# Designs tried in a protein design run: peptides against a protein of PDB entry 6DSZ. Part 2

Target 1, 361 residues: chain A of PDB entry 6DSZ
Amino acid sequence: NYVVTAQKPTAVNGCVTGHFTSAEDLNLLIAKNTRLEIYVVTAEGLRPVKEVGMYGKIAVMELFRPKGESKDLLFILTAKYNACILEYKQSGESIDIITRAHGNVQDRIGRPSETGIIGIIDPECRMIGLRLYDGLFKVIPLDRDNKELKAFNIRLEELHVIDVKFLYGCQAPTICFVYQDPQGRHVKTYEVSLREKEFNKGPWKQENVEAEASMVIAVPEPFGGAIIIGQESITYHNGDKYLAIAPPIIKQSTIVCHNRVDPNGSRYLLGDMEGRLFMLLLEKEEQMDGTVTLKDLRVELLGETSIAECLTYLDNGVVFVGSRLGDSQLVKLNVDSNEQGSYVVAMETFTNLGPIVDMCV

## One batch from the design tools (peptide; made by RFdiffusion4, then SolubleMPNN)

Design b1_p8_1_s3 (from b1_p8_1 with E4V S8G)
Fold by OpenDDE base, seed 5:
Structure b1_p8_1_s3 (fold): chain B 361 residues (1-361), chain A 8 residues (1-8)
Amino acid sequence: as target 1 above (361 residues)
Amino acid sequence: SKPVFPTG
């Protein structure tokens, strides 16, 4: 009986930055299939804190901070639809990951969406939204006293949702999504009523966006609204203002991931399928009344990294590049370019050993 | 808060 010691997974399928271990600590959380790795980000680099085994492949991993919590909580959804909310607790030298709430959110009826699982959290922590099945939007209300994650479905008329996010600065939880119909791709918004368990009309829509529009980025205040990323174009819309750019450089390879750099939503990292790293910049215009409006969008090529599955800005120009296909990296963004015109310097590389082949002997 | 990672 050869006990093949299964190697730990090394391919990264998700990463997030926040304050999970304490209010003061900056953490990097990395999902590697069924494994969650927790690091503290320090001046000296990444310090490992804990590794956690999950009961299934991590499909969604998001940090959020409900009102009155001192630190972030972690939402995880597995590929088998097991949901949990996790809390980090340290008591002296004892470190525990506590399950605050859990539940299975699988439906017996529904077609699993071809674009996979999408999980999003309302910025005001009123609910979690899940796109698991075509024609359904699942809502998990967030209640502090609820140990059991209860969910309900709202019917979506739009059967082919490409991506969805909650918007910022909305009185009611509001989703913005890209969907496809026979006429093309479109953007729509809905308000989500927790009380009535239904959609209300959202603040805006944009019909006939780029045919390959694939990602929605919710922009925080003061700008608000959303960015829509396609193959050839990047667009901004907030209900009142529309702006589009079509920088030729993004046409060379499909943008596949993004991460917000600034809390005010002025800069975003973008990664493409060739491992190119971009900065998307939102240029502000301050009006005489003190309102801030979007003046322009700009894209800058920073350099090349491993092909990112996920990106997360840490601090001080340091970025974690989570890769599924290649080695994950810590990279430094510099103000000045090198001789090759790159602003990116690799600080550390994490070897990806490739897929664990389950040899069922 | 001290900046994370050394400023090169």
Scores: peptide ipSAE 0.036, ipTM 0.658, DockQ to the pose 0.109
Fold by OpenDDE base, seed 4:
Structure b1_p8_1_s3 (fold): chain B 361 residues (1-361), chain A 8 residues (1-8)
Amino acid sequence: as target 1 above (361 residues)
Amino acid sequence: SKPVFPTG
């Protein structure tokens, strides 16, 4: 009886940070194919708390805190369209991951999108949005008492959505997305009506953005709006203000991931396909009426890491670099550069052993 | 660990 101990996956395909185990704990959650790893971030490093097996490859993993919850809940969607909301429960030494809600959100009709599965959560926790198929936007209403995740589809006229996020500070849930048509790439917004199960006109749109615009970042208050990342440009729009930069340094390699550093959205980490790590800075201007507006955007090269699939700022300048192609890393961001001009120092490296080929022998 | 989410 050869017990082939299936080697655990090491390639990281997602990571998220929040307060999942308690209100006070800072957690790092790492998705490695079908495995979820839960860590507590401590002064000494990452402390492993629990590993959880999922029934399928994790495609979406997002933390969110509904009104009245003391800690974050976890939304997971698998590549086979199994959705769940998970809660961490500890009673003494006993640790349980509780399924608060679950459901399968697969459609019988639809073309799976070429850009893959996108899952997003409204910042006010009113709904989950899913772009699974071309021409459809799936909505999962969030209700505290709902043990069954029920979803409905809204028809999306824009067939080629590149990326989508929920905006902050909107009276109704509002999505912002980049899409492609025969005329190029564009940004559009829609309000999502739960009552009518339809889209309403959003607050703004921007036609003819950069041809390679690929990512949307929703910016929290006080700025609001969104950042659009392209190959050559980074743009900001909030309906009232538009600002674009084209720093030459980002043209060398495509930016592929991002993570918010500051809760107010003043700084973001950016990672490119060469493993370069950047800081995107939003400079504020305070107006006489007390309103905060965006004054400028700036990009700074911090250094080099493993090629990031995902980035997560933890605390005290420590960043987790989740890598699919290389070794994942904990890195420290320093105020002063080293002799090579890098602000990045590797603290810990997690060996990636490559893809687990599930050889059913 | 037992998977938390059942295969539907």
Scores: peptide ipSAE 0.051, ipTM 0.601, DockQ to the pose 0.015; fails the geometry check
Fold by OpenDDE base, seed 3:
Structure b1_p8_1_s3 (fold): chain B 361 residues (1-361), chain A 8 residues (1-8)
Amino acid sequence: as target 1 above (361 residues)
Amino acid sequence: SKPVFPTG
């Protein structure tokens, strides 16, 4: 009788930080294929709270806080297009994960996009956006009383979307996306009308960006706008200001993930395909009228980690490095470099045993 | 652990 110890998946395919268990708790949520792990971040390290099985591979995992909620809710989309909104509820020692809403968002007609599933949430929690199929943008309106997630599609003229985000500080929900056509890669914006179920003209566009532009970062206020990351360049645009840098250090390997460090969007972690960890810094200039503008962009090499699939800043310079190809890590960012010039120190390593076929029995 | 996602 071989007790096949059902080996749990160890490869990380997503991670997010927020306040899921309570308003005061800092949580780390880790997606490992069909499994969701929930931790509380403490001074002593990660405290496990609960592990949850999902009915499918987690493709999207995002925390969001609707107006009037005391803590974050969790949006999950699976690779089979099952969507849910989850809430953490504790009553004494009893811990429950409650499904607030659910639905299947699969379309009968459409070509699945080659770049995979993209799921984004409007910063004002008006809607969820999904890029699932070429030439379609799916919208899930966020309504508190709706237990059934209903979606509609808006046609995109741009068939090859590379990445998309919702912008901050917009009167209407506004998307910013990188797309490819026969002439190259471009950046465009659209306003999303929930009432008319259509796109309106967005505030700005940038044609003929770098050929390998691959990621959009939405920048919160006071800066606003977006950062576009390529292979050779990093650019900022907000409709009024454009700034580009081409630091030679990023040409060595492709940047594949990012995470915001500061709530105001002053710093971002960047990870590349070689496991190098960078800090992207937005230098501010305060105008006489009290407005804040971007003065410059700077990139600094922090050190080396496992190859990140995802990054999330926790607190006090601690970062979780979620790895699919290697061991995941907790690392400390130091102000001063070590003797080797690294600002990164490994605190804990989580062994990756490779792709375990999760036989959910 | 019981999956949280409802079996539709």
Scores: peptide ipSAE 0.019, ipTM 0.535, DockQ to the pose 0.015
Fold by OpenDDE base, seed 2:
Structure b1_p8_1_s3 (fold): chain B 361 residues (1-361), chain A 8 residues (1-8)
Amino acid sequence: as target 1 above (361 residues)
Amino acid sequence: SKPVFPTG
């Protein structure tokens, strides 16, 4: 009887930052297949708090703070469509992860999307949106007292959604998505009616975006709108303002992940398939009426890291680079470049032992 | 909020 001590997974497939353990603590949460690792970010570094085994591979992991909650809750969706909302509870030295709500959101009918599972949360915490199947958008209403996550589907006419986010600053929950049709890739918006369980016309659309447009970033107020990232271009649109850049440096490798640095959406980290780390900067223009508009977009190469599956800006220029293909890293962003022109310094490296090849013989 | 990492 060879007791193969199953090595703990080391490949990172998701990471999020927020206030999960308390209102005051800054946390880093790391998904490693079926494992959730919870850290407190401290002046001394990452302090491990809890490791949690999940009943399946984590496909979606998002922090959110409903109205009246003192700290963030954690939404998890597994690859087998088990959904839960988790709460951290500490009582003295006892640490418990409480399931506030759970449910299975699998449909009996539907084609699983080739681009995989997408899960998003409305910034105002009105709903969770899930793109699981082609031609369907699943909605989970966020109600305080509901221990059972109930979902419904809205039919989506756009069968090939590439990426989707909820927009900020919308009266009703509004999604923005990149989709592909025979004419190319496009961006569209829909308002989501919880009451009527249908889509209404969104505030704007942009037809014929870059052919390789792959990611949507929802931009918070005061800018609002969305950033669309392609292979060759980065575009901004908010219904009134459109701006596009095509920096040659991003053409060399596909951008695969992003993370917001500033709460106001002025800066974003971008990671590509070569492990290059970029800063995307939104340059503001203040109008005479006090409105803030986007003046320009700029991309700066910061340096190189492990190939990021996910990025999280922590604090004071410290970034966690979650890697699936390589070692995860804690890196420092410096104001001044080194002799090689890099602004990135590795602080800590977390060894990735590679995929557990389940040799199911 | 207190800076989490030292500002070098």
Scores: peptide ipSAE 0.027, ipTM 0.607, DockQ to the pose 0.111

Design b1_p8_1_s4 (from b1_p8_1, 3 letters changed)
Fold by OpenDDE base, seed 5:
Structure b1_p8_1_s4 (fold): chain B 361 residues (1-361), chain A 8 residues (1-8)
Amino acid sequence: as target 1 above (361 residues)
Amino acid sequence: SKPVFPQG
């Protein structure tokens, strides 16, 4: 019996940047199937801190900072619907990942959605939202003293949700989602009442968006609202303002991932199915009253990377490209292009060995 | 804060 030592997974299926180890440290967290890798971002590169085995494939991984926390907490949901909130604790040389809360959020009744698991966190940390099943939106209230993640379902009339996010700057937690019906794809918003455990009418809707609209990006203040990304178009809507662009360059390949660069939502990285890396820019106009409005949207091609499953901006123009199909990369964004017109330089490459086929011999 | 990565 040859015990083939199971190789560690190398394919990346999620990544996030934040302050998990301390308030001062910048961290990169990488999900590789059942493994979580934690790095500190340094002037010299990525310093490994801890690897954690999870009890299942990581399906959702999000950092969030509740009021009164000095550092970020980590929400994880597995493909088997095990949820946890994790905290990093270090005591001298001893590093512990503490489970602050956990629960299984699986329903006995419901059709698992064909587009997979979506997990989102309210920017004000009031709740976690989960789209697990068609026609249901699951809510996990965030309470500091609760060690057990309790969830409830709200019925969603829209059966075919494509993507969903919480909006910024809303008095009540508000979701924005793309859904499909027989008439096409549409965008809608709902307020989520924790008290009544129901949806209220949201601030806006946009019927008949692009047929291939696939992603929602929630935009922070001062702009607010959402960006909707399709195959041919990128649109912005905040209830009062609508803007659309259709840059020909995005038609060549489907955009599949995004990441916010600036805290104010002025820039976003976009990755497509061919490994092209774009910058989406929100051009601002300052009004005489001091209000900031969106003037225009612009897309710039930065260069080529591995095909991104996930992107995360670190600092100083450094980006982590998490790849499932190819090698993950650290890349530098330069101000000036090279001779080929690329602004992207590979700094480090992380070999992807592909799927470990358990050959039972 | 100083940038984490060197300015290059």
Scores: peptide ipSAE 0.083, ipTM 0.779, DockQ to the pose 0.131
Fold by OpenDDE base, seed 1:
Structure b1_p8_1_s4 (fold): chain B 361 residues (1-361), chain A 8 residues (1-8)
Amino acid sequence: as target 1 above (361 residues)
Amino acid sequence: SKPVFPQG
């Protein structure tokens, strides 16, 4: 009986960085179809800690730290709508991934959204939001003692949501989303009432954004607000400040992923469909009262990588490029360019063997 | 390795 060890999936479909194994460890978590790989980031590179099998393809993978937790918890949603919250526990040499909560969040009625599953977590860890179906926003309240993930739906009047995030610095959980109607694409905000299970009017809106606006980035304090990424433009809005840029270099290929570099939201990595890696910079202006405002936005081409499905900044200018179509990479960002004008140097390449058709034998 | 949560 040759146990054909089914070749492990190599295509990356998600990655996150945080403190999952301990408060002190920096971790890289990689989703490869049904598998979760956990690494510790070290000076010598990525140290593997654990691999975990999931009951289905990972569709959402997000780290979050509820108040009073010493380390991050992991939220996972599968393509079949199985949700869980995972905790890492180590006792000596024994490593366990503990399911703190789980549930199935599938609705009996609903049209699955064409833009796929979106899962987001409120920065204050009050709730998880899910856009699974058109015209519905699913809310999972976060409660420490709840082993069963219970969800409810709020009706969205906007049927064609493109992307959605929770904003930072809001008294109530507030979503910001790009949606499409017959008049074009727009940005809107809603406050989410857990008590009334409804939306309230959000702090701001922006009608008639770029026709190909595809991504929302929630910006942390002190800036707050959101960045909207399109095909031709990048815009910032926080209710009081609006700023837009249209750098010609981003028109060459569609930006498909992003990752925050600095905790204060001053820099973001952007990856496009050609494997170009950019830095988006938020230039600050400090007012006499100590208020920080956005002065300008700038985009810089760093270099070329594999086509990113996901990006995550680790530390010390090291970036993990998770690729579905090509080899994943660990790359170094340098201050000075090489002879070819690139700031990117490949440190390690992880061979992608392509989609292993799981022939269930 | 067993999946970390039961299949619903």
Scores: peptide ipSAE 0.007, ipTM 0.484, DockQ to the pose 0.015
Fold by OpenDDE base, seed 3:
Structure b1_p8_1_s4 (fold): chain B 361 residues (1-361), chain A 8 residues (1-8)
Amino acid sequence: as target 1 above (361 residues)
Amino acid sequence: SKPVFPQG
């Protein structure tokens, strides 16, 4: 009897950091195909708390904190369009993952987008946005007492969206997105009206961005606006200020993931297809009136890791590198470089055993 | 919050 121990999936396809188990705990959540792993981040390392099986491959995993919640809730969307909002509950030694809301958000009509599923949450927790199909933007309103996730579609004129985020500091929920048309790639914004179920004109647009612009990062206040990452350039725009850099070092390999380090959006980790880890720095200028403006953008090479599918900063210079193609890592960022000029030291390596075979047991 | 992974 060969007990084929069904090998648990080891390839990481998503990771997030937040306060899911309690208001005080720092958690790392890792998506490995259909499995969700929950850790508490401690001074001694990662403490496993719970592993959860999902009814499908995790396509979106985002933490968010609605007004009046003491801890973060977890939004999950599967590749088969099953959506849920999860809450962690502990009573003594009893741990439960509660489904607060669920729904299927699949449409009967629509072309699934070639760039895959995008799921985003408004920073003020007014709605969830989903780009599932070309020419549609799906909205899930976030209401406290709603156990059934209901969604509606807004028609999007831009058929080929590359990436989309909600902006910070907007009176109405506002999306910023990169799209492609026959003339090239462009950036546009729309306000989302929940009442009218339509788009209104957004605060700004930028036509004819870099041809390989692939990612949007929404920047928190006080800076606001967005960062657009391409193959050759990194640009910032907030409607009033535009700034672009073209550091030669980023041309060597495509940046594929990012994660915010500072709550105020002053620093971001960037990972490329060669496993290089960068820091993107937003240099501030404080005006005489107390306003903060962006002075400059800078990119620094930190070192090399496994090729990141996702990155998440934990605390005290510790970063989790979630890898699909290689071993995932826990790494330390140092202030001083080693003898090889690297600021990165591997603390722990998590062996990737190869392609996740969906063995639905 | 106590810093995670204190540098020795």
Scores: peptide ipSAE 0.022, ipTM 0.513, DockQ to the pose 0.109
Fold by OpenDDE base, seed 4:
Structure b1_p8_1_s4 (fold): chain B 361 residues (1-361), chain A 8 residues (1-8)
Amino acid sequence: as target 1 above (361 residues)
Amino acid sequence: SKPVFPQG
């Protein structure tokens, strides 16, 4: 009986940054198939703290901080629709990952969406939203005392949702999504009523966006609204202001991931299918009344990395590049370019051994 | 906030 010790997965499927181990620690969490890796970000690099095996492939991994929590909680959804909320607890040298809540959110009826599982959390931590099946939006209310994750479905008239996020600064939880119909791709918003378990009309919509619009970024206050990323264009909309750019540099390869750099949403990292790393910048204009509006959008090429599945800005210009196809990297963003015009320097590389071929011997 | 990584 050769016990082939299955090699630990090395391909990264997701990454998130926050304060999971404590209020003071900056953490990097990495999803590698069924494995969760927890690091503390230090001046010397990434310090491993804990590895956790999950009961399935991680499909969604998001940090969130409910009101009255001192540190972030972790939401995980697996590809088999097992959901949990996890808390980090340390007592001396003893580290435990506590399940605060769990549940299975699989439906008996529904077509799994071709664009895969989408999981999002309301910025005010009122609910989790899940797009698992075409024509359904699943809601998990967030309640402090609820050990059992209970969900309900709201019917979506839009059958072909491409991407969805919760917006910031909304009185009620509000989703913004890109969808496709026979006329093209469009952006729409809905308010989510927990009480009535239905959608209400959202604050705005944008019909006939770019045909290849693929990603929604919710922008924090003071800007608010959303960024829509396509193949040829990047657009901003907040209900009152619309702005679009079409920088030629983004046409060369499809943007596939993004991450917010600044807490106020002034800068975002963008990664494309060729491993190019960009900075998206939101230029602010301060009005006489003290309101902040978007003046302009610009994109800058920073350099080249491994092809990112996910990106996360850590601190001090350091970025983690999570790669599924290549080696993951820790990179430094410099103020000055090198001789090749790159602002990116690799600090550390994490070897990807490739897909675990389940050879049933 | 104190920078996590050394300023290069």
Scores: peptide ipSAE 0.015, ipTM 0.483, DockQ to the pose 0.116

